Peptides against a protein of PDB entry 4BOS. Designs and how they scored, part 5

Target 1, 163 residues: chain A of PDB entry 4BOS
Amino acid sequence: PVLTRTVVPADNSCLFTSVYYVVEGGVLNPACAPEMRRLIAQIVASDPDFYSEAILGKTNQEYCDWIKRDDTWGGAIEISILSKFYQCEICVVDTQTVRIDRFGEDAGYTKRVLLIYDGIHYDPLQRNFPDPDTPPLTIFSSNDDIVLVQALELADEARRRRQ
Target 2, 163 residues: chain A of PDB entry 4BOS as posed
Amino acid sequence: PVLTRTVVPADNSALFTSVYYVVEGGVLNPACAPEMRRLIAQIVASDPDFYSEAILGKTNQEYCDWIKRDDTWGGAIEISILSKFYQCEICVVDTQTVRIDRFGEDAGYTKRVLLIYDGIHYDPLQRNFPDPDTPPLTIFSSNDDIVLVQALELADEARRRRQ

## One batch from the design tools (peptide; made by RFdiffusion4, then SolubleMPNN)

Design b1_p23_8_s3
Fold by OpenDDE base, seed 1:
Structure b1_p23_8_s3 (fold): chain B 163 residues (1-163), chain A 23 residues (1-23)
Amino acid sequence: as target 1 above (163 residues)
Amino acid sequence: AAARQAALEAARAALRAAVRAAR
């Protein structure tokens, strides 16, 4: 079994496309972004006490209007919200630093998904199996530390390719 | 907690349906 990346379109919605891919078991659907943006805005708007200006870096209303734009990028705030919504840990391996940022790690989720990030673009990660009849796995046990090691190896290789 | 989980599951289903319909 090998951990691989699926390259999604390099548009402003790559985070949403990547998250949707992994939580739906390997379904590539770039058209998911508008609805996911709306979902995030709805969640943020529903709890202004938690999603405060201190958390968002802007007022609750300003953030909701901003994230619903088709040209704004998703980041840590959106990943945190999606982790809570899908009730899974979202692990992002960074190819620039070869580090994994874990979102939702303290929530007690039993499942984790993985993304790879290069500083501007997100892609989903999947485990491929030697048997061609066995579909790739995108949802892992939160106890599966092997997949984290594989993600670091993949990120390190990506970094070397830039040198 | 159970009520929250049910609401989240319903929201997930609605999102998937909307995404498929938009294609």
Scores: peptide ipSAE 0.023, ipTM 0.573, DockQ to the pose 0.026
Fold by OpenDDE base, seed 3:
Structure b1_p23_8_s3 (fold): chain B 163 residues (1-163), chain A 23 residues (1-23)
Amino acid sequence: as target 1 above (163 residues)
Amino acid sequence: AAARQAALEAARAALRAAVRAAR
């Protein structure tokens, strides 16, 4: 078994596309972005007491309008929201630092998914199996530390290749 | 919509804690 990267379109919605890919078991659907942006905005709008300007960096309304644009991309808050929505840990391995940021790690989720990030672009990660008839796996046990090691190895290789 | 709402309600409290930890 080897962990591999699936390159998604380098549009401003790569985070959403990547998350959708891994949580849906390997379905590439760049058209998912508008709905996922709306989902984020809906969640943020539903709790203005928590999602304050201090948390968002802008007013609740401004954020909702901003995230629904097709030329803006998400970050930590969006990943955190998606982690809770999909009830899974989202692990992001950074190729620049060769570090993994874990979102939802304290929530007690039994599942984790992995993304790779280069400072600008997000891609999903999947485990491929020697048997060609066995489809790749995108959802892992939250206790699977091997996949995290493999993600770090993949990120280190990407860094060496400047990719 | 019902399933979506249920997921949102179940995750709301945990979400607040997660967002604070992530920022």
Scores: peptide ipSAE 0.022, ipTM 0.609, DockQ to the pose 0.023
Fold by OpenDDE base, seed 2:
Structure b1_p23_8_s3 (fold): chain B 163 residues (1-163), chain A 23 residues (1-23)
Amino acid sequence: as target 1 above (163 residues)
Amino acid sequence: AAARQAALEAARAALRAAVRAAR
């Protein structure tokens, strides 16, 4: 089995497209972003006392309007929310630093999914099998640390290509 | 609808916990 990257469109919604891809078992749907953006805005709007300007970098209302735009980028706040929504650990391997940031690692989830990040763009990761009739795997056991090693190897290779 | 609401509440709680842990 080999861990591989599926390149999704660089259309400002790559985070949402990538998350949707991995949690749905490898379904590429760039049109999923508006609904996922609305989901994020809904939870942020539900607790203005917690989601303050100090956390959001802007007022609660401004953030909700901002994240619902089709030309704005998601980040750590959105990943944290989506991790709990889908009840899985979201692991992001960074090709610039060759490290993995884990979201939901202390929640006791039995599942994990993986994204690769280059500082701007997110793509989903999947495990391909030698049997062509066995579909790629995007949802892994939270105990599968081999997939994390493979993700780091992909990141290191990507870094070497740029240098 | 009910499942979505429960997920939103759980997600909010998880985010709060993550922010506290990062301090």
Scores: peptide ipSAE 0.025, ipTM 0.629, DockQ to the pose 0.022
Fold by OpenDDE base, seed 5:
Structure b1_p23_8_s3 (fold): chain B 163 residues (1-163), chain A 23 residues (1-23)
Amino acid sequence: as target 1 above (163 residues)
Amino acid sequence: AAARQAALEAARAALRAAVRAAR
C-alpha cells in the first residue's frame, strides 16, 4: 500500500473539496464547497459562546457571512470545525516545513484523515492498494502511525522538488 | 451526546444529498 496525493482544483475551495474527498471515502466533488461553507456557517452560528470573536477574529455574524462567500479561503478554523463535525482527526502535512499539524487530536476520535498543504493549496491523501479491485482508503485509524510517516515522506519529497 | 451525534450524522447525510443534487 502506498500513500498518494489526489490533486483537486486549485480554486478558493480546495480545502473543502479535499476534506469532503477524504471523509466521504474518496469522492471528488468540487460542488460540495457552497454547501460545506453553509454548513460551517450554521455550526458557527449555532454556538456563539464557543465561536466567539476571540476565536474567529471577527464577530460571529461577520464570520458566517465571510465564510459563505465563494472567494474566501478556508484555514485552521474551518479545519477545526470540520474535524468536530465529521468526528475525525484531520492531519495536515505541510510541504514547506515537513511537519504535520493535527486537528482534533485531543477529542479521542478513532479515525483520522490526511491532507497535504503547500502553503497555498490543499490536496487530499489516500492509500492505494496493490489489488486494483480494492478502492483507495482515505479514512485511517487514529493509531495508524505508518500513514503519518508516509505523509512526511511525501512532504519531504515535495520540498526537495521545490529547492 | 447521542442526540448530538445523530444530529451531526443527519446533517452529513443532508450535505451528501445536496452535493449529489447539485451535480
Scores: peptide ipSAE 0.044, ipTM 0.655, DockQ to the pose 0.026

## One batch from the design tools (peptide; made by RFdiffusion4, then SolubleMPNN)

Design b1_p24_4_s4
Fold by OpenDDE base, seed 4:
Structure b1_p24_4_s4 (fold): chain B 163 residues (1-163), chain A 24 residues (1-24)
Amino acid sequence: as target 1 above (163 residues)
Amino acid sequence: SRAAALAARQAALEAAQAAAAAAA
């Protein structure tokens, strides 16, 4: 089996599209972003003590309004929230550094999903099988460290192509 | 209080997850 990248639209909502893709088992739905943004806003609004201005960089209310815009980028805060919501570890391999940032790694989740990030754009990763009748896998065991190695290899290859 | 906020967050998460599951 080989780990591959599925390129999603660069429409400012690539993070949400990518997360949705992997947690839903490989469903590409660029229209998922508005609802996911609203979900994040609702979660943030529900805990103003934790999601403070210090954490958000703006007031709780300002953040909620901001994240619901269709042209604002998601980042670490949003990934952390989505990890908790979907109850899975979200692993992001960075092609610029060839390192993996793990979100939710200490939560005891049994599942992990993978994204690839180039400093601007997020894409989902999936495992393809030689058997054409076996659908690609996007949700992995949290004990599957082989997939992390494969993700690093994929990122390293991407970096080499840019050098 | 922080405790109340966390409880509210937990309730919101559970409700949202239930709604998502029902729509799946």
Scores: peptide ipSAE 0.023, ipTM 0.577, DockQ to the pose 0.017
Fold by OpenDDE base, seed 1:
Structure b1_p24_4_s4 (fold): chain B 163 residues (1-163), chain A 24 residues (1-24)
Amino acid sequence: as target 1 above (163 residues)
Amino acid sequence: SRAAALAARQAALEAAQAAAAAAA
């Protein structure tokens, strides 16, 4: 089994496309972003006490309007929200530092998904099997440490290639 | 209140999940 990267479009919504890909079992849907943006806005609006200006960097209402735009980029806040929504740990391996940032690691989720990040762009990761008839896996056990090691190896290779 | 906000969030999540399931 080999962990591989699926390159998604380098647009303003690469995070959403990547998350959708892994949580849906490997479905590439470039049109998913508007719906996911609205979902995040809905969640943020529902809890103004938690999603305060201190967390958002802007008022709750301003954030909701901002995130629903087609040209705004998702980041740690959005990943945290999506982790909670999909009830899974989202692991982001950074090619610049060769480190994994884990979102939802303390929530007790049984599942994890993986993204690769280069400081600007997000892509989804998947496990390919030797049997060509076996579909790739994007949802892993939260106890699967092998996939984390493979993600770090993939990131290190990307760093060495300056990719 | 925090409790009310959490309840509202739960309701929003349930609604979103239902919508996603229907669209799938």
Scores: peptide ipSAE 0.023, ipTM 0.577, DockQ to the pose 0.017
Fold by OpenDDE base, seed 2:
Structure b1_p24_4_s4 (fold): chain B 163 residues (1-163), chain A 24 residues (1-24)
Amino acid sequence: as target 1 above (163 residues)
Amino acid sequence: SRAAALAARQAALEAAQAAAAAAA
């Protein structure tokens, strides 16, 4: 089994497309972004005490309007929210630093999914199997540390290719 | 209150999950 990257469109919504891909078991749907953005806005609007200007960098209402635009980029806040929504750890391997940022690691989730990030663009990661009839795996056990090692190896290779 | 906000968030999550399940 090999961990591989599926390149999604660079259309300002790559984070949402990537998350949707991994949590839905490998479904590539670039049209999922508007719905995902509205979901985020709904959750943020529901808890103005927590999602304050200090957390959002703008007022709750301003953020909700901003994230629902089709040309704004998601980041750590959105990943954190989606981790909670899908009840899974979201691990982001960064090809610039060759580090993994883990979201939801203290929540006790039994599942994890993986994204790869190059400082601008997000892509989903999947495990391919030798048997061509076995579909790729995108949802892993939170105890599967091998997949994290494989993600780091993938990121390191990506970094070397850019040098 | 924070407690009320958290309750509202939980309700919103459940509603969104139900909607997603229905659309799946």
Scores: peptide ipSAE 0.022, ipTM 0.580, DockQ to the pose 0.017
Fold by OpenDDE base, seed 3:
Structure b1_p24_4_s4 (fold): chain B 163 residues (1-163), chain A 24 residues (1-24)
Amino acid sequence: as target 1 above (163 residues)
Amino acid sequence: SRAAALAARQAALEAAQAAAAAAA
């Protein structure tokens, strides 16, 4: 089995498209972003004490309005929220640093998904099997450390190719 | 209060997850 990258559209919503892809088992839906943005806004609005101005960098209301725009980028805050919502670890391998940032690693989730990040763009990762009739896997056991090694190898190769 | 906000957040998450599961 080989870990591979699925390139999603390079629009302002690549994070949301990538997360949706992996948590839905490999469904590419570039139109999922508006719903996911609204979901995040709803979660943030529901807990203004936790999602404070200190955390958001802006007022709770300002953040909610901002994240619902179609031209704003998701980041660590959004990944953290999505990890909590989908009840899984979200592991982001960075091609610039060849390191993995793990979100939700201390929550005790049994599942993990993987994204690859180049400093600007997010793409989802999947495991392909030798049997062409076996569909790719996007949801892994949180105990599967082999997939993390494979992700690091993929990122290192991408860095060498300046991808 | 903090407790009320956390309860509201949990309820919202559960409702959203249930809706997503029903739509699948």
Scores: peptide ipSAE 0.022, ipTM 0.564, DockQ to the pose 0.017

## One batch from the design tools (peptide; made by RFdiffusion4, then SolubleMPNN)

Design b1_p25_2_s3
Fold by OpenDDE base, seed 3:
Structure b1_p25_2_s3 (fold): chain B 163 residues (1-163), chain A 25 residues (1-25)
Amino acid sequence: as target 1 above (163 residues)
Amino acid sequence: SAAARAARLAAIYAARAAAAAAALA
């Protein structure tokens, strides 16, 4: 089995598309972004004490309006929220640094999903199996450290190719 | 699924409401 990258559209919603892909078991749906943006906004709006201006960098209301725009980028705040929402660890391997940022690692989740990030664009990762009849896996055990090693290898290869 | 996500969101809201109620008790 090998860990591979599925390239999603290079639009401003690539984070949402990528997260949706992995948490839904490998479903590519670029049209998922508006709903996921609204989901983020709803969660943020529901807890203004936690999601304060200090965390958001803007007022709670301003953030909610901003994230619902179709031309704004998702980042660490959104990944953290989505990790909590989907009850899984979200691991982002960075091709520029060949490092993994783990979101939700201290929450005790039993599942993890993986994204690859190049500084501006997110793509989902999946494990492909030798048996062509076995569908790719996108949801892993949070104890599966092999997949993290494979992600680092994939990122290192991408870095060497400047991808 | 969309239904599962909606249910999870509802659970988050319920948990926060319960925490607030417990603090007033």
Scores: peptide ipSAE 0.024, ipTM 0.568, DockQ to the pose 0.018
Fold by OpenDDE base, seed 5:
Structure b1_p25_2_s3 (fold): chain B 163 residues (1-163), chain A 25 residues (1-25)
Amino acid sequence: as target 1 above (163 residues)
Amino acid sequence: SAAARAARLAAIYAARAAAAAAALA
């Protein structure tokens, strides 16, 4: 089995496209972003005590209006929210530092998904199997640390190739 | 109000549970 990257469009919604891809088992849908943006805005708006200006860097209302724009980028806040929403650990391997940032690691989720990040762009990761009849896997056990090692190896290779 | 926020969160959590089950099935 080999961990591979699926390149999604380098538009302003690559995070949402990538998350959707992995949590849906490998479905590429670049049109998923508007609804995911609205979902995040709804969650943020519902809890202004937690999602405060101190956390958001802007007022709750300003953030909600901002994230719903089609030209704004998601990041750590959105990943954290999506981890909680999909009840899975979201692991982001960074090609610039060759490290993994784990979102939801302390929540006790049994599943994890993986993204690769180069500082500006997110792509989803999947495991391909030698048997061509076995479809790629995008949802892993949270106990599968081998996939994390493979992600680090993939990131290191990407760094060497500036990919 | 706090009650309104709680109701909204409850609705979101219910939707979350359903979506999570479907996504990870």
Scores: peptide ipSAE 0.022, ipTM 0.579, DockQ to the pose 0.022
Fold by OpenDDE base, seed 4:
Structure b1_p25_2_s3 (fold): chain B 163 residues (1-163), chain A 25 residues (1-25)
Amino acid sequence: as target 1 above (163 residues)
Amino acid sequence: SAAARAARLAAIYAARAAAAAAALA
């Protein structure tokens, strides 16, 4: 089994496309972004006490309007929200530092998904199997630390290739 | 209100559950 990267379009919505890919079991749908942006906005709007200006860096309403734009980029706040929504740990391996940022790690989720991040762009990660009849895996056990090691190895290789 | 926010959150998570169930069907 080998952990591999699936390159998604760099269209300002790579985070959403990547998350959708992994949580849906390997479905590439670049058209998912508008709905996911609206989902984020809906969640944020639903709890202005938690999603405060202190958390968002702007008012709740300003953030909701901002994230629904098709030219704004998602980041840590959006990943945290999506982790909560999909009830899974989202692990982001950074090719610049070869470190993993884990979102939702203290929530007790049983599942984790993995993204690779180069400082601006997100791509999804999947585990491929030698048997061609065995479909790639994108959702892992939260106890599967092997996949984290594999992600670090993949990121290290990407760093060496300046990718 | 706090109750309204809770209801909205519950609806969001219910939609998630419904979507997941539909995907498995």
Scores: peptide ipSAE 0.022, ipTM 0.577, DockQ to the pose 0.021
Fold by OpenDDE base, seed 1:
Structure b1_p25_2_s3 (fold): chain B 163 residues (1-163), chain A 25 residues (1-25)
Amino acid sequence: as target 1 above (163 residues)
Amino acid sequence: SAAARAARLAAIYAARAAAAAAALA
């Protein structure tokens, strides 16, 4: 069992494609981004008290219009929202720092998914098995600390290769 | 309020599977 990455397109929507991949059990669908952007905008618009200018860095309405553009990048705000929506911890391993940022870590979720980030681009991570008839795993137990160690090892290797 | 946010999250959770499928169909 080895943790690996699946490279998704660098089309400004890599975060959404990557999240969709892992929460759907390994389904690559680059066309998912427009509707995921709309979903995020709908959630933000539904709670202007929580999603304030202090959180968003812009007005609620400005953010909603901005995130629905096809050329704007997703980041920590979007990951936090998607963590809440899918009710899972989203762990992002950064190849530049070899650190893991855990979104939803204090929410008591029983599931976690993993992404790898290089400072610009997001890719999904999955566990591959030696048995070719066993499909890759993308949804892990929130108690599975081995997968976090494997993610750090993968990020460290990527940093050494400048990948 | 915290109560209002909790209620909204509960509603999102209850409908998340159907909403995701419908949005991405």
Scores: peptide ipSAE 0.021, ipTM 0.599, DockQ to the pose 0.021

Design b1_p25_7_s2
Fold by OpenDDE base, seed 3:
Structure b1_p25_7_s2 (fold): chain B 163 residues (1-163), chain A 25 residues (1-25)
Amino acid sequence: as target 1 above (163 residues)
Amino acid sequence: SAADAARAAAAAAAAARNAAAAAAA
């Protein structure tokens, strides 16, 4: 088994496309972003005390309008929200630092999904199997630490290619 | 282009929010 990335479009919605891909078991749908943006806005709007201006960098309402635009970027806040919504740990391996940021790690989720990030672009990760008839896996056990090692190796290789 | 400038501004805003979220944790 080998961990590989599926390159999604380099648009402003790559985070949403990547998350959708992994949580849906490997479905590439770049058109998923508008609905996911609306979902995030709905969640943020529902709890203005938690999602404060200090966190959002703007008022709750301004954030909701902003995130629903097709040309705005998500980050840690959006990943945290999606982790909670899909009830899974989202692990992001950064190719610039070769480190993994784990979202939802303390929530006790049984599932883990992985993204690879290069500073501006997100791609989903999947495990491919030697048997070509066995479909790739995108949802892992939260106890599967081997996949994290493989993700770090993949990120290190990506960094090496840029140097 | 104007589109590139808008994208850059949005990216900067996202980065700022990420930092704020980390500081609040």
Scores: peptide ipSAE 0.027, ipTM 0.630, DockQ to the pose 0.034
Fold by OpenDDE base, seed 2:
Structure b1_p25_7_s2 (fold): chain B 163 residues (1-163), chain A 25 residues (1-25)
Amino acid sequence: as target 1 above (163 residues)
Amino acid sequence: SAADAARAAAAAAAAARNAAAAAAA
């Protein structure tokens, strides 16, 4: 079993494409972004007291309009929201720092998914199996710490390749 | 290009939001 990266398009919506890929079990659909942006906006709009200017850096309405644009980038706020929506821990391994940022780690989810981030681009991670008849795995047990070690190893290798 | 500038601005905005979210955690 090897943890591998699936490169998604660098079209300003790589976060959404990557999240969709892992939570849907390995479905690459770059056209998913508009609907996912609407989903985020709907959730944010539903709770203006929680999603305040202090959190968003702009008014609730301004954020909703902004995130629904086709050229704006998602980040930690969007990942946090998607973690809650899909009821899974989202682990992001950063190739610049070789660290894993874990979203939803304290929510008691039984599942986790993994992304790899280089500072400007997100890609999904998957586990490939030697048996060609066994499809890649994108949804892991939240108790699977081996996959986190493998993600760190992958990030280390990626960093070395860029140096 | 204008498109590149827009993407750069979006990236900067995302980074700012990331920092705000981290501070609120």
Scores: peptide ipSAE 0.026, ipTM 0.634, DockQ to the pose 0.036
Fold by OpenDDE base, seed 5:
Formats: structure tokens, sequence, C-alpha cells
Structure b1_p25_7_s2 (fold): chain B 163 residues (1-163), chain A 25 residues (1-25)
């Protein structure tokens, strides 16, 4: 089995597209972003005490209006919320640092999904199998640390290609 | 859906971990 990336459009919604891809078992739907953005805004709006200006960098209402635009970027806050919503660990391997940031790692989830991040773009990761009749896997056991090793290898290879 | 609404509520209730995640980014 080999871990590979599926390149999603380099639009400002690549995080949402990538998350949707992995949590839905490998479904590419670039049109999923508006609903996911609205979901994020709804959750943020529901807790203005926690999602304060200090956390958001703007007022709660301004953030909600901002994240619902089709050209604004999601980040750690959005990943954390989506991890909780989908009840899975979201592991992001960074090709610039060759490290994995794990979101939801202390929540006790039994499943994990993986994204690859280059500093400006997110793509989903999947495991391909030698048997062509076995579809790629995007949802892994949270105990599957082999996939994390494979993700680091993939990131290191990406770094070597740039240098 | 009802399931989505329930998950959204659970996500909001557990939002405290977001600050640590944001700091790690």
Amino acid sequence: as target 1 above (163 residues)
Amino acid sequence: SAADAARAAAAAAAAARNAAAAAAA
C-alpha cells in the first residue's frame, strides 16, 4: 500500500474540499465549501465567549461573515472544529517542516484522516492498494502510526523535489 | 440533518481545544 495525494483545485477552499474528500471516503466535491463554511460560522457564532476577538483576530460576527466568503482561507480553528464535527483526528503533514500537526489527538477518536499542507495549499491523502479492485482508503485507525510514517516520507520527498 | 445538528452541538461544546490547536499552527 502506498500513500498518495489527490490534488484538489488551488482555490481558496482547498481545506474544505480536502477535509470533505477524506471524511467522505474519497469523494471530490469542490462545491462542498459553501455549506462547510456556513457550518463553521454557525459553530463560531454559537460560542462568542470562546471564539473571541483574541482568538479570531476580528469580532465574532465579522469572522462569521468573513469565513462565509468564497475567497477566504480556513486554518487551525476550522480544522479543529471539523475534527470535532466529524469525530476524527485530522493529521496535517507540513511539507515545509516535515512535521505532522495532529488535531483532535487527545479527544479519544478511533479514526484519523490525513491532509498534506505546503504553506498555502491543502490536499487530501489516501492509501492505494496493490489490488486494483480495492478502493483507496482515506479513513484510518487512530492506532495506525504507519500511515503517519508514510505521510512524513511523502512530505520529505516533496521537500527534496523542491530542493 | 438531525445527526449533523447533534454533531455540531458537540463540536461547539468541545471548542476549548481550538486555542491549543491554533497556537500549534
Scores: peptide ipSAE 0.026, ipTM 0.665, DockQ to the pose 0.023
Fold by OpenDDE base, seed 4:
Order: structure tokens, then C-alpha cells, then sequence
Structure b1_p25_7_s2 (fold): chain B 163 residues (1-163), chain A 25 residues (1-25)
């Protein structure tokens, strides 16, 4: 089995498309972003005490209006929210630093999903199997440390290709 | 255009929010 990258469109919604892909078991749907943006806005609006201006960098209302635009990018705040919503650890391997940022690692989730990030774009990761009849895996055990090693190897190779 | 400028500003803000330091906050 080998960990591979599925390239999603660079349409300002790559984070949402990538998260949707991995949490839904490998479903590529670039049209998922509007609903996911609204979901995030709803969660943020529901807890203005936690999602304060100090956390958001803007007022709660301004953030909600901003994230619902079709041309704004998601980041760490959105990943944290989606990790909690989908009840899974979201592991992001950065190809520029060959480092994994783990979201939800202390929440006790039994599942993890993986994204690859290059500083301006997110893509989902999946495990492919030698048997062509076995579908790729996108949801891993939170105890599967091998997949993290494989993600680092994949990121290191990606970095070398850009150099 | 104004739309392009807004998109560029949003991209810059998103890049800052993707930092590990922001994740730890």
C-alpha cells in the first residue's frame, strides 16, 4: 500500500474540497464548498465568546460574512472547526517544511484524515492498495503512525520535485 | 479590480491563519 495525493481544483475552496474528500471516503465534489462555508459560519456565530475577535482577527459577524464568500480561503481556524465537527483528527503535512500539523490530537478521536499543504493549496491524501478491486482508504486509525511516516515521505518527495 | 484586490487580501490573511502558531492559539 502507498499513500498518494489527489489533486483538487485551485478554486479558492481547496481546503473544503479536500476535507470533504477524505471524510466522505474519497468523494471528489468541488461543489461542496458553499455548504461547508455556511456550516463553519453557523458554528462560529453560535459561540461568540470563544470565537472572539482575538481568535478570528475580526468581529464574529465580519468573519461569518467573510468565510461565506466564494473567494476566501480556509486555514487553521476552519480546520480546527471541521476537526471538531467531523470528530476526527486532521493531519496536515506541509511540503515546505516537511512537518505535520495535527488538529484535534488531544480530543481523543479514534479516526484521522490527512491533507497535504504547500503554502497556497490543499490536497487530500489516500492509501492505495495493490488489489485494484480494493478502494482507496482516506480514514485511518488515530493509532496508525505508519501513515504519518508515509505522509512525511510523500511531502519530502514533493519538496524535492519543486527544488 | 476591486474584486481581485479583495481576493488577494483574503489570500494573505488566510496564509497567516495557516501558520502553526495560529493553530496553537
Amino acid sequence: as target 1 above (163 residues)
Amino acid sequence: SAADAARAAAAAAAAARNAAAAAAA
Scores: peptide ipSAE 0.028, ipTM 0.631, DockQ to the pose 0.040

